Peptides against a protein of PDB entry 1LOE. Designs and how they scored, part 16

Target 1, 181 residues: chain A of PDB entry 1LOE
Amino acid sequence: TETTSFSITKFGPDQQNLIFQGDGYTTKERLTLTKAVRNTVGRALYSSPIHIWDSKTGNVANFVTSFTFVIDAPNSYNVADGFTFFIAPVDTKPQTGGGYLGVFNSKDYDKTSQTVAVEFDTFYNTAWDPSNGDRHIGIDVNSIKSINTKSWKLQNGKEANVVIAFNAATNVLTVSLTYPN
Target 2, 181 residues: chain A of PDB entry 1LOE as posed
Amino acid sequence: TETTSFSITKFGPDQQNLIFQGDGYTTKERLTLTKAVRNTVGRALYSSPIHIWDSKTGNVANFVTSFTFVIDAPNSYNVADGFTFFIAPVDTKPQTGGGYLGVFNSKDYDKTSQTVAVEFDTFYNTAWDPSNGDRHIGIDVNSIKSINTKSWALQNGKEANVVIAFNAATNVLTVSLTYPN

## One batch from the design tools (peptide; made by RFdiffusion4, then SolubleMPNN)

Design b2_p19_2_s3 (from b2_p19_2, 6 letters changed)
Fold by OpenDDE base, seed 4:
Structure b2_p19_2_s3 (fold): chain B 181 residues (1-181), chain A 19 residues (1-19)
Amino acid sequence: as target 1 above (181 residues)
Amino acid sequence: PDLPDYVRIGFSATSSLPM
């Protein structure tokens, strides 16, 4: 399996400050999470904490986020490991690499993780990924084993536009991905 | 989902051989 690089494009001038972790870095217009080398983890956090849950009132925040990502792999048929958008505790640090995408440490549900992720998984891990072996989008809650998945066709080197929205009233997380170019 | 009151959001990616 060949290595893969991942990047986020089209950062605006009002982009929030970033906390870089692992191999993540940025240029003027691009956030790069990994280079096409082995055994790398790259993360970038928006520096401002988000008040997503009010334990005193029970109120949960709605949110919508959009971004554009590019996956560049030397061989589109051998791509590892994946890219994620995630929500985690403010002091979150890089977790296990490889198939755990730097976000989780187990396929077993771990409430102490307090992490939700939308994965764009390019590599099939037999132990937890959908049995059809397809590249997929997954919703992960406190585990690398997704609670829901959808097959996704990677277009190597192309920009994917993503919209992720959470509706607190319905408790529904929606993910939309398009390749406009 | 099980989340704390305050969170950070971000992006993560990995490139490696299969574990």
Scores: peptide ipSAE 0.614, ipTM 0.884, DockQ to the pose 0.537
Fold by OpenDDE base, seed 1:
Structure b2_p19_2_s3 (fold): chain B 181 residues (1-181), chain A 19 residues (1-19)
Amino acid sequence: as target 1 above (181 residues)
Amino acid sequence: PDLPDYVRIGFSATSSLPM
């Protein structure tokens, strides 16, 4: 019955390189994407576009990103819905909330979405999530239904360190998550 | 290709009540 707050550390109120969407905002050291309220979507985009694909040469960029996040749920048994790191068109806007994580609109593959996401999914959606019902990390390409998933044990209220790397030569996306404490 | 030439990256989160 209680909702979940998602925040990411190391952002300040004077953060000027972010585009805030929905309920996203910053405090002294945190980017808060959601409050513990119903049916909310919060997003934050880095304002500078990234040249990730060269359609003329076919070259795809490598990238590595790191961040920390905290999930604060008053009731750790009931945690919904999750958060994502995502890559999308420059004019991207918040998409469907709830289990679609504000990033997608369908479990069916839709190439017009042009969106790739790494989801940290805290809620089991029977229609598309892994059948074991575990909280999980997923890689999503143009669909909320992940192309690959791995079970993830949530530590409520603790900082998680994340590293996401993409190797263009091998077309492999790597996700690492650790709890330092 | 699955992505356009230029993209933005970011974070998104949702909160709702479980059924």
Scores: peptide ipSAE 0.602, ipTM 0.876, DockQ to the pose 0.546
Fold by OpenDDE base, seed 5:
Structure b2_p19_2_s3 (fold): chain B 181 residues (1-181), chain A 19 residues (1-19)
Amino acid sequence: as target 1 above (181 residues)
Amino acid sequence: PDLPDYVRIGFSATSSLPM
């Protein structure tokens, strides 16, 4: 089983290993995905394709990624729509905005999407989000409707440390989020 | 299977409200 590790702790204006899409850009050693305006989609891809499946042997890769993100909304009570880490086909392009987080197009399972995402969802969408209305972390497979969720309390403007790991042997994806202080 | 051999990983964010 192959293992891939991914980490970026500092971003520069000449970041060669990123593909920027939509409104995503880098400044002051930070990757900024959205502008402080309405109806934006911003994405950034690691430029190198990752080999996660070997069709000849059937082997699936393990991976571990860690990153820090900040959601800095002008109003802590009105925050939309969220942030997500995702895995998609190499030619992936921005998808539907808003509650679809720029990654999906439907709440219905769509195998042609070939996309897995970990969402940090700040806005409640009645049609697919957990009924309690909580901001949440979700695991999404070929659909914006998460297969599993956990309530998450946003700390506006603060850095959240995230670790995401996939174990191919157990087929388990783990997500941890902490707000160090 | 429907899983591609190669993928890209990335980050995405959307805003319907100013952020």
Scores: peptide ipSAE 0.618, ipTM 0.885, DockQ to the pose 0.799
Fold by OpenDDE base, seed 2:
Structure b2_p19_2_s3 (fold): chain B 181 residues (1-181), chain A 19 residues (1-19)
Amino acid sequence: as target 1 above (181 residues)
Amino acid sequence: PDLPDYVRIGFSATSSLPM
């Protein structure tokens, strides 16, 4: 059994265990990915590679992660795309295609992407997002077009608590989001 | 498999608004 665990309670400048990409940076002890002001992409990766698949045994790791986020979206017309928690190959690089949240580059399924993301999507892209136009949580496997989505009522400027868990035995990924305050 | 043996995890966001 192999276990990888880490925790970041606050983000500081020059965070040693993060790889910043694009316009991602830390400020006010928060990780800031992007702002709804310009065409931009921002990412931050945990610096240590994680052993998630054992090709010899076929075993896939279980995992649980939790985080808190704040989105400031005081209006619906000047809004960014949202953000993702994602899992990708170690050499993953920012993707610049609009609406793909910096992770994907197509709405088509591409197994070579080897990328899984949980999206917290604040912008309605008619080409792939749920037709009701709701802000939503999505599970994305090798495509920005989610395999499953759920409407999410964004509370502007409020802290949301997220828990993401993967059960390898059942191949089930669960996402929970709450506004405790 | 859908994932490689080793991965990195992280956060990513974009804004598609004009500069």
Scores: peptide ipSAE 0.626, ipTM 0.888, DockQ to the pose 0.657

Design b2_p19_2_s4 (from b2_p19_2, 5 letters changed)
Fold by OpenDDE base, seed 4:
Structure b2_p19_2_s4 (fold): chain B 181 residues (1-181), chain A 19 residues (1-19)
Amino acid sequence: as target 1 above (181 residues)
Amino acid sequence: ADLPDYVRIGFSATSSLPM
């Protein structure tokens, strides 16, 4: 089939209670965002809000998060659409599915979105994805069109370890992905 | 980035038919 399932088998040390949205759910062993079926959107939010910006002082929080995800696609050549780690307003709800990854609604910059995402994009959307057509990691700011991307080779069914760090002093977001096995 | 003071972080994934 052309569909893909996404799951997360390991969270970082800051694991918290989850708010499930769409088709997202958890077992004792893993968080499952989607099943390998058509037209699904699954999300899971950490329940506790995070104070990342103080408008009065201008202080921005540093953060580091880590997780392990698995993509299981029935056909490694037909993998859609992808999954993201995202930061959004506390009342965030699932957004447009498909290539918008349930996080955005536009390829145009929309400041009202107030959403930043690290996408692990498995499907090439001609309208906004890098022209080389590669599966990629992207940093998305208020748009599904990434401000920065890097090619990424999917290992179907294998655990990928991810670390995402934000340094407020340097304003740098760092993403690392490794396949330890 | 244009972020609010308080946010939630999470994961999102989609599955659909490639066109």
Scores: peptide ipSAE 0.626, ipTM 0.885, DockQ to the pose 0.554
Fold by OpenDDE base, seed 1:
Structure b2_p19_2_s4 (fold): chain B 181 residues (1-181), chain A 19 residues (1-19)
Amino acid sequence: as target 1 above (181 residues)
Amino acid sequence: ADLPDYVRIGFSATSSLPM
């Protein structure tokens, strides 16, 4: 096959309930977002909402999360489209597929989206991705066009360890990615 | 703020064929 699968081998220290959307499913040790089929969107949400901001009290919630993911592509030169960690309204549903990663619908800023994402983008979309064409990590705020990006070298079939920290006051995410093996 | 008071976090991925 020429399609790409994306899986989370460690999606959190706690066994939180998940809301599966699209083609997402889980086994005992792995959350699989896409299988080796074309034109699919797979998502999984933690069922418990997070209270990140209280405008009445001024309270701000920050969080740090870690997970391990693996991308399996039969052809490492043709890998589409990418995997995303995201924060969205509680009633969020799958959005546009392909290069929009199932999280956004526009390259233009849309405040009504109320979505922040960390993309691990494996496919170069000329209309919005960095011009160097590199696979990259991007921070997305209400748009698939990242506000900041960093080149990332995919190790096909290898587990990547990720740590993401979110500061609700600034709407800033910090990302660390390592390949331990 | 860009986000509502309550949110859900999750993972998303898409698979398609390159042009």
Scores: peptide ipSAE 0.613, ipTM 0.878, DockQ to the pose 0.546
Fold by OpenDDE base, seed 2:
Structure b2_p19_2_s4 (fold): chain B 181 residues (1-181), chain A 19 residues (1-19)
Amino acid sequence: as target 1 above (181 residues)
Amino acid sequence: ADLPDYVRIGFSATSSLPM
């Protein structure tokens, strides 16, 4: 059984006002997304909308966010799907399709979803995941099929530090993951 | 643009298999 929890150190703008969706909830200083039940979806959104695109000026906002997460996955065969950090329209709702991490509905590119996600994927979906079967970090643009992936060696039960940065000038999204201990 | 003018950010996870 896999469980995933998070400690948000920098989550968008300053405040930590959250909108919980599905089975997501906070315990102590952690956000818990995945309950130990079949077909669960858990999400949490920062409550304040973020103005990232100014259609009047054409400007796109830069952002940097950081968080710490723990995944408990004692074995490789009985695992959940993983989790995402995602950016979506303000009215975004949980998606229930299996393997789509609660964010997407298809491996096909759908620009109308207007959703970008950084996935930390612990389950190999043969239909769209990298063929090597590795746990991986992926950048998902309007599709669960990542535009870029990198193998990630999960350290079970250890805290991982993540920094996600977007540079609007270069249109580059950067993801770093480290295990400090 | 791939994103709308205003967005929300967050975290999401699923489990499709028995836990």
Scores: peptide ipSAE 0.612, ipTM 0.875, DockQ to the pose 0.611; fails the geometry check
Fold by OpenDDE base, seed 5:
Structure b2_p19_2_s4 (fold): chain B 181 residues (1-181), chain A 19 residues (1-19)
Amino acid sequence: as target 1 above (181 residues)
Amino acid sequence: ADLPDYVRIGFSATSSLPM
């Protein structure tokens, strides 16, 4: 199977390989997804479609992506709602905001969503999040309710390095997050 | 099928509180 790799570390104002949605934009070599205001959704898509499934042969592609993100909230105790890496149909548009992170519309499994996401969730939603209330990394498949989660300690204002890899042969998605500084 | 042949990848963030 083929492997598609992405390294997303630098953004410019003249970035031509991104599709901006909602409040997303680039400035000073940084992609900014949200403004420091209530009720916002910001997204940015890699403009080139990715061939991950061959319906004729049944082959599924591997992929590896790495990126750095920063959550910089004015109040470390009131941080909502989170950041998400996602894979969706080519015509994907912003979905429900708030706890749905702009990528889902339901906690119930919805196969028509055709969306997989890795969430970095900073806000506890009692209806679907882990009962311990911890900020967490989650793997979401066609639902905001994660199929798996791991507690994550947010370092506000610090750069987090992330690596996400999918192995088609084992059907395993791996997520790594580190704070190197 | 639950998986399309082609997808886009991206980033998303939401704010219900200032951040």
Scores: peptide ipSAE 0.613, ipTM 0.878, DockQ to the pose 0.806

Design b2_p19_4_s1
Fold by OpenDDE base, seed 4:
Structure b2_p19_4_s1 (fold): chain B 181 residues (1-181), chain A 19 residues (1-19)
Amino acid sequence: as target 1 above (181 residues)
Amino acid sequence: GYKRIGFSATSNNSEYSLV
């Protein structure tokens, strides 16, 4: 079984391996997806596609990725929609904004989306989010309505270290988030 | 098949970044 592993470590103004979409951009040592302004969508794709499925053998690849994100909300009690890591078709474009996180267009399962996302959802959308209203990590498969969620405490302005791994043999996606001291 | 990995965020009042 093929395994693709990569770590997100450094960003710069000349980031040749990224495709920027919407308001996403890089500065020294930072990839900024959105600014603290209204109605923005920002995305960045790794320019090199990944081979996740072998059409001849049917084998699905493993993958492991790590990155660090920061949410800077001017008001910690008024945080916007959210951030997400996703895997999508190579020609993917920004999708619906707001609560759809720029990645999905429906709360209904849509296999044509062919998109899997790990959301770090900082805004409660009554129509599809867990009823407890907690900020949460969610696993999204072809829908903004997560197939699984876990409550998550946002630390405003702090670096969150994330590891996402998919084990093809067990068909298990794992997400780890830590705020290091 | 092939896919692309990416990051996305939407906002009305917050900055989302990777570092």
Scores: peptide ipSAE 0.609, ipTM 0.934, DockQ to the pose 0.868
Fold by OpenDDE base, seed 2:
Structure b2_p19_4_s1 (fold): chain B 181 residues (1-181), chain A 19 residues (1-19)
Amino acid sequence: as target 1 above (181 residues)
Amino acid sequence: GYKRIGFSATSNNSEYSLV
């Protein structure tokens, strides 16, 4: 089997291995997807396409990814809209509508989107989010309406360490989020 | 098939960043 790996430990002004979309950019050794302004979307893609599925054998690749994100909100009780890690077709483009997190465009399941996301959703959208209103981690398959969610307590301004792993043999996706110490 | 992986965020009032 083919293996692809990469690591970005420091974001610089010339990240040739990233494709910036929307308002995403690098500054101060950070990848800033959005500023604290209204109605903005920002994305960054790894420039090299990933061979995730073998059309000949039907095999799906295992993967493990880790990253650290920070949410800086002026009001910790009103944080909108959210953040995602996602896997999408190579020609993927930013989507509009804040609640769709820049990735989807409907709560209806649409297998043609060919998009999977792990959302870190900080804003309650009545139409599709868990009814308890909690900020949550969600697994999104071809829809902004998560197939599974878990409540998560945002720590404003603090680094959250995330690990996402997919085991193709078991078809299990695992997500962990930790605020260190 | 081939895919691209990435990060996305939308905002009305908050900064979302990777570090």
Scores: peptide ipSAE 0.729, ipTM 0.965, DockQ to the pose 0.939
Fold by OpenDDE base, seed 1:
Structure b2_p19_4_s1 (fold): chain B 181 residues (1-181), chain A 19 residues (1-19)
Amino acid sequence: as target 1 above (181 residues)
Amino acid sequence: GYKRIGFSATSNNSEYSLV
């Protein structure tokens, strides 16, 4: 079974292994997906595709990735809209903004999306988010409506260390998030 | 099949970045 492991630790102005979409850009060793402005979408893709599934054998690849993200909100009480790690078709383009996080277009399951995302959702959308209104981590499969969520306490302006792993044998996706002190 | 991995963020008032 194929395993793909990668981590993001440093960014620079000559980031040849990334495809920037929307308002995403790099500067000062940081990948800035969005600025603190209204109605913006920013994305960055790894330029090299990964082999997720073998159509002949049916084998599915494992993967593990780690990264560190920061959310800088001028107002901690209203932080919109959110951040995602996602896996999508090789020709993927930015999708619907706002609560759809630039990754999906519907809360209804759409197989043609062929997209899986881990969302770090900072804004409550009543139509699909957990009713408790908490900021949350969610696993999204072909829909912005998560198949599973867990409340997450945002620390504004702090670095969050994330590890995401997929075990093909068990079909389990795991997410860990820590704020180092 | 093949896929691409990436990051996405949308904003109305906040900066989202990776470091």
Scores: peptide ipSAE 0.746, ipTM 0.967, DockQ to the pose 0.886
Fold by OpenDDE base, seed 3:
Structure b2_p19_4_s1 (fold): chain B 181 residues (1-181), chain A 19 residues (1-19)
Amino acid sequence: as target 1 above (181 residues)
Amino acid sequence: GYKRIGFSATSNNSEYSLV
């Protein structure tokens, strides 16, 4: 078996283990994916590819990740569009369309995308989001239309602590989000 | 077998950051 782990406790100006895409950048020890401007997308990838599937054995890797994110919205009643943690092909590129969160490009299931995301969706898109209109956490498999969602209360400007774990044996992905304050 | 992990955000009016 193989185990790969890494930790980034501070985001520096010369963060060589990240690939910045779109408008993503580091400043003041933060990884800022997007500024509070219209029609922008920003991403950051861990530079080293991760071995998640063994072609010889067929085994899929377990993984656990934790991170802290902050959303700073000038108006708490209108926060667009959203934020994701994702796993994608090594040559993945930012996608357009705000509602697709920079990761997907269709609500139709597309196996060729080979992309899984956990979305923290702050804006209601009537075409695919849960009809209750709540901000939500979603699990996205090859589509922006989540296979499962859970309502989530955004605390504007506050740090949200997230833990995401995948158990390959059970094929279960778990997500936890907490606000310390 | 190999993929990249990362973060993504889109915005029309809000700043999304990791800390």
Scores: peptide ipSAE 0.756, ipTM 0.969, DockQ to the pose 0.933

Design b2_p19_4_s2
Fold by OpenDDE base, seed 2:
Structure b2_p19_4_s2 (fold): chain B 181 residues (1-181), chain A 19 residues (1-19)
Amino acid sequence: as target 1 above (181 residues)
Amino acid sequence: GYKRIGFSATSNNSAYSLV
């Protein structure tokens, strides 16, 4: 079984291996998806497509990804809308509607979207988010309505280290988030 | 099939970035 690993540690102004969408851009050592402004979406894709499913054998590849993200919110009590890691068709484009995090466009399950996301959702959308209103990590399969969620305490302005791993043999996706000391 | 991996964020008042 194939394993694909992605380790993201540095960004620069001449980032040749990324496709920028919406308001996304890089500066020295930072990939900025959005600024703290209203009604904006920003994305960045790895330029090289990944072969994660073999149509001949049906085999799915393992993968592991690690990255560090930061949320800078002027008002720590009102942080909108959220951030995602996602896997989508090669021709994927940014989507509108803040609550959809730039990835989806419906709470209804749509297998044709062929999109999986790990959301780090900072804003409560009554229509689909967990009723406790907590900021949360969610696993999204072909819908913004997560199939599983876990409460997460945002530390505004702090670096969050994330590891996402998929084990094809067990069909288990794991997500870890830690704030260093 | 082939997919692309990426990051996405939406904002109404907050900056999201990777470092």
Scores: peptide ipSAE 0.752, ipTM 0.968, DockQ to the pose 0.864
Fold by OpenDDE base, seed 3:
Structure b2_p19_4_s2 (fold): chain B 181 residues (1-181), chain A 19 residues (1-19)
Amino acid sequence: as target 1 above (181 residues)
Amino acid sequence: GYKRIGFSATSNNSAYSLV
């Protein structure tokens, strides 16, 4: 089984390998998905599609990706709405509704979305988020309602290093998040 | 078979970015 690896460590103003959607943009220093303003969504897609599933063999590809994200919130006690890494159909478009994180549009399972996301959710939505109200990492399969979650403590303004790996043989998605400081 | 990988964020009061 093939493994596709993505190391996401640099961004620039002429980032030709990205498709920007919504309010997303790059500077020499970072990829900014959103500014600290109301009712905004920003996305960035890798321009090159990846082969996830082979229709002839039925094999699903492994993948590993690493990246670093930062949340800059004026108020550490109220941080909305959240951030995601996702894999979606090639023609995917940003979705509305802050709680859907720009990726989904329902808490109901919708296989037609063909979308998997790892959410880094900073805002509690009563309708679908874990009842403890914690900020959390979630694995989302065709729904904003995560199939699994883990509490996560946000360090406002600090770089979070993330590694996401998918093992096709075991069908296990692994997420690691660390703050160096 | 083919998909795109991406990042997404929504905001009402916070900036989300990758570095």
Scores: peptide ipSAE 0.776, ipTM 0.972, DockQ to the pose 0.855
Fold by OpenDDE base, seed 4:
Structure b2_p19_4_s2 (fold): chain B 181 residues (1-181), chain A 19 residues (1-19)
Amino acid sequence: as target 1 above (181 residues)
Amino acid sequence: GYKRIGFSATSNNSAYSLV
């Protein structure tokens, strides 16, 4: 099986390998998806598509990616709406904002979305988020309503190191998040 | 098929970025 690996460690003002959408942009050493303002969506796509599925052989690719994100919230007790890593059709465009994180349009399963996301959700939406109200990491398949979630404690302004791996043989997606000290 | 990998964030009061 094919394995695709991404190591995201550096950003600059001239990012030729990114497609910016919405409010997303780069400055020196930072990819900014949103500013701390109301009703904004920011996205950035890797310009090169990845081969996930081979229809001729039936092979599904493995992938591993790592990145570091930062959330800067003026109020640590009210942080909205969230951040996602996602895999979507090559022509993907920003979707519904707010609690849909710019990636989905429904809490109902929508096969036509063809989108898988790992959400780092900082805002509780009663209609679909875990009832405990915790900030959480979620696995989203064609819906903003996660198929699996885990509580996560946000450290405002701190760098979170993330590793996301998909094993095609086991069909398991693994997410690791660490705040190094 | 082929897909694109990306990042997305939405905001009402918070900044989201990668470094």
Scores: peptide ipSAE 0.766, ipTM 0.970, DockQ to the pose 0.871
Fold by OpenDDE base, seed 1:
Structure b2_p19_4_s2 (fold): chain B 181 residues (1-181), chain A 19 residues (1-19)
Amino acid sequence: as target 1 above (181 residues)
Amino acid sequence: GYKRIGFSATSNNSAYSLV
């Protein structure tokens, strides 16, 4: 079974391996998806597609990735809307903004989306988010309504280290998030 | 099949970035 492994460590102005969409851009050592401006969407795609499924054998690829993200909110009590890692069709474009995180268009399952995301959701949307109102990590399959969620305490302005791994044999996706101190 | 991996964020009042 094929395994795709990659780690995101550095960004710069000559970031040729990324496709920028919406408001996304790079500066020295930083990929900025959004500024603290209302009603904005920013995305960045790896320019090289990955092989997820082998049509001949039916095998699904494993993958593991790591990255570090930062959320900078002027008000820690009101942080909108959220951040995602996602896997989508090669021709994917920004989708609905706001609570849909620029990745989905519906809370209803839509297989034509062909999109899987790990959301780091900082804003509570009553229509689909966990009822406890907690900021959370969610696994989204063809819908903004997560199939599974876990409460997560945001540390505003701090670097969060993330590891995401998918095991095709067990069909399990694992997400870990740590704040170094 | 092939897919692309990416990052996305939406903002009403907050900045999201990778470092």
Scores: peptide ipSAE 0.789, ipTM 0.973, DockQ to the pose 0.876

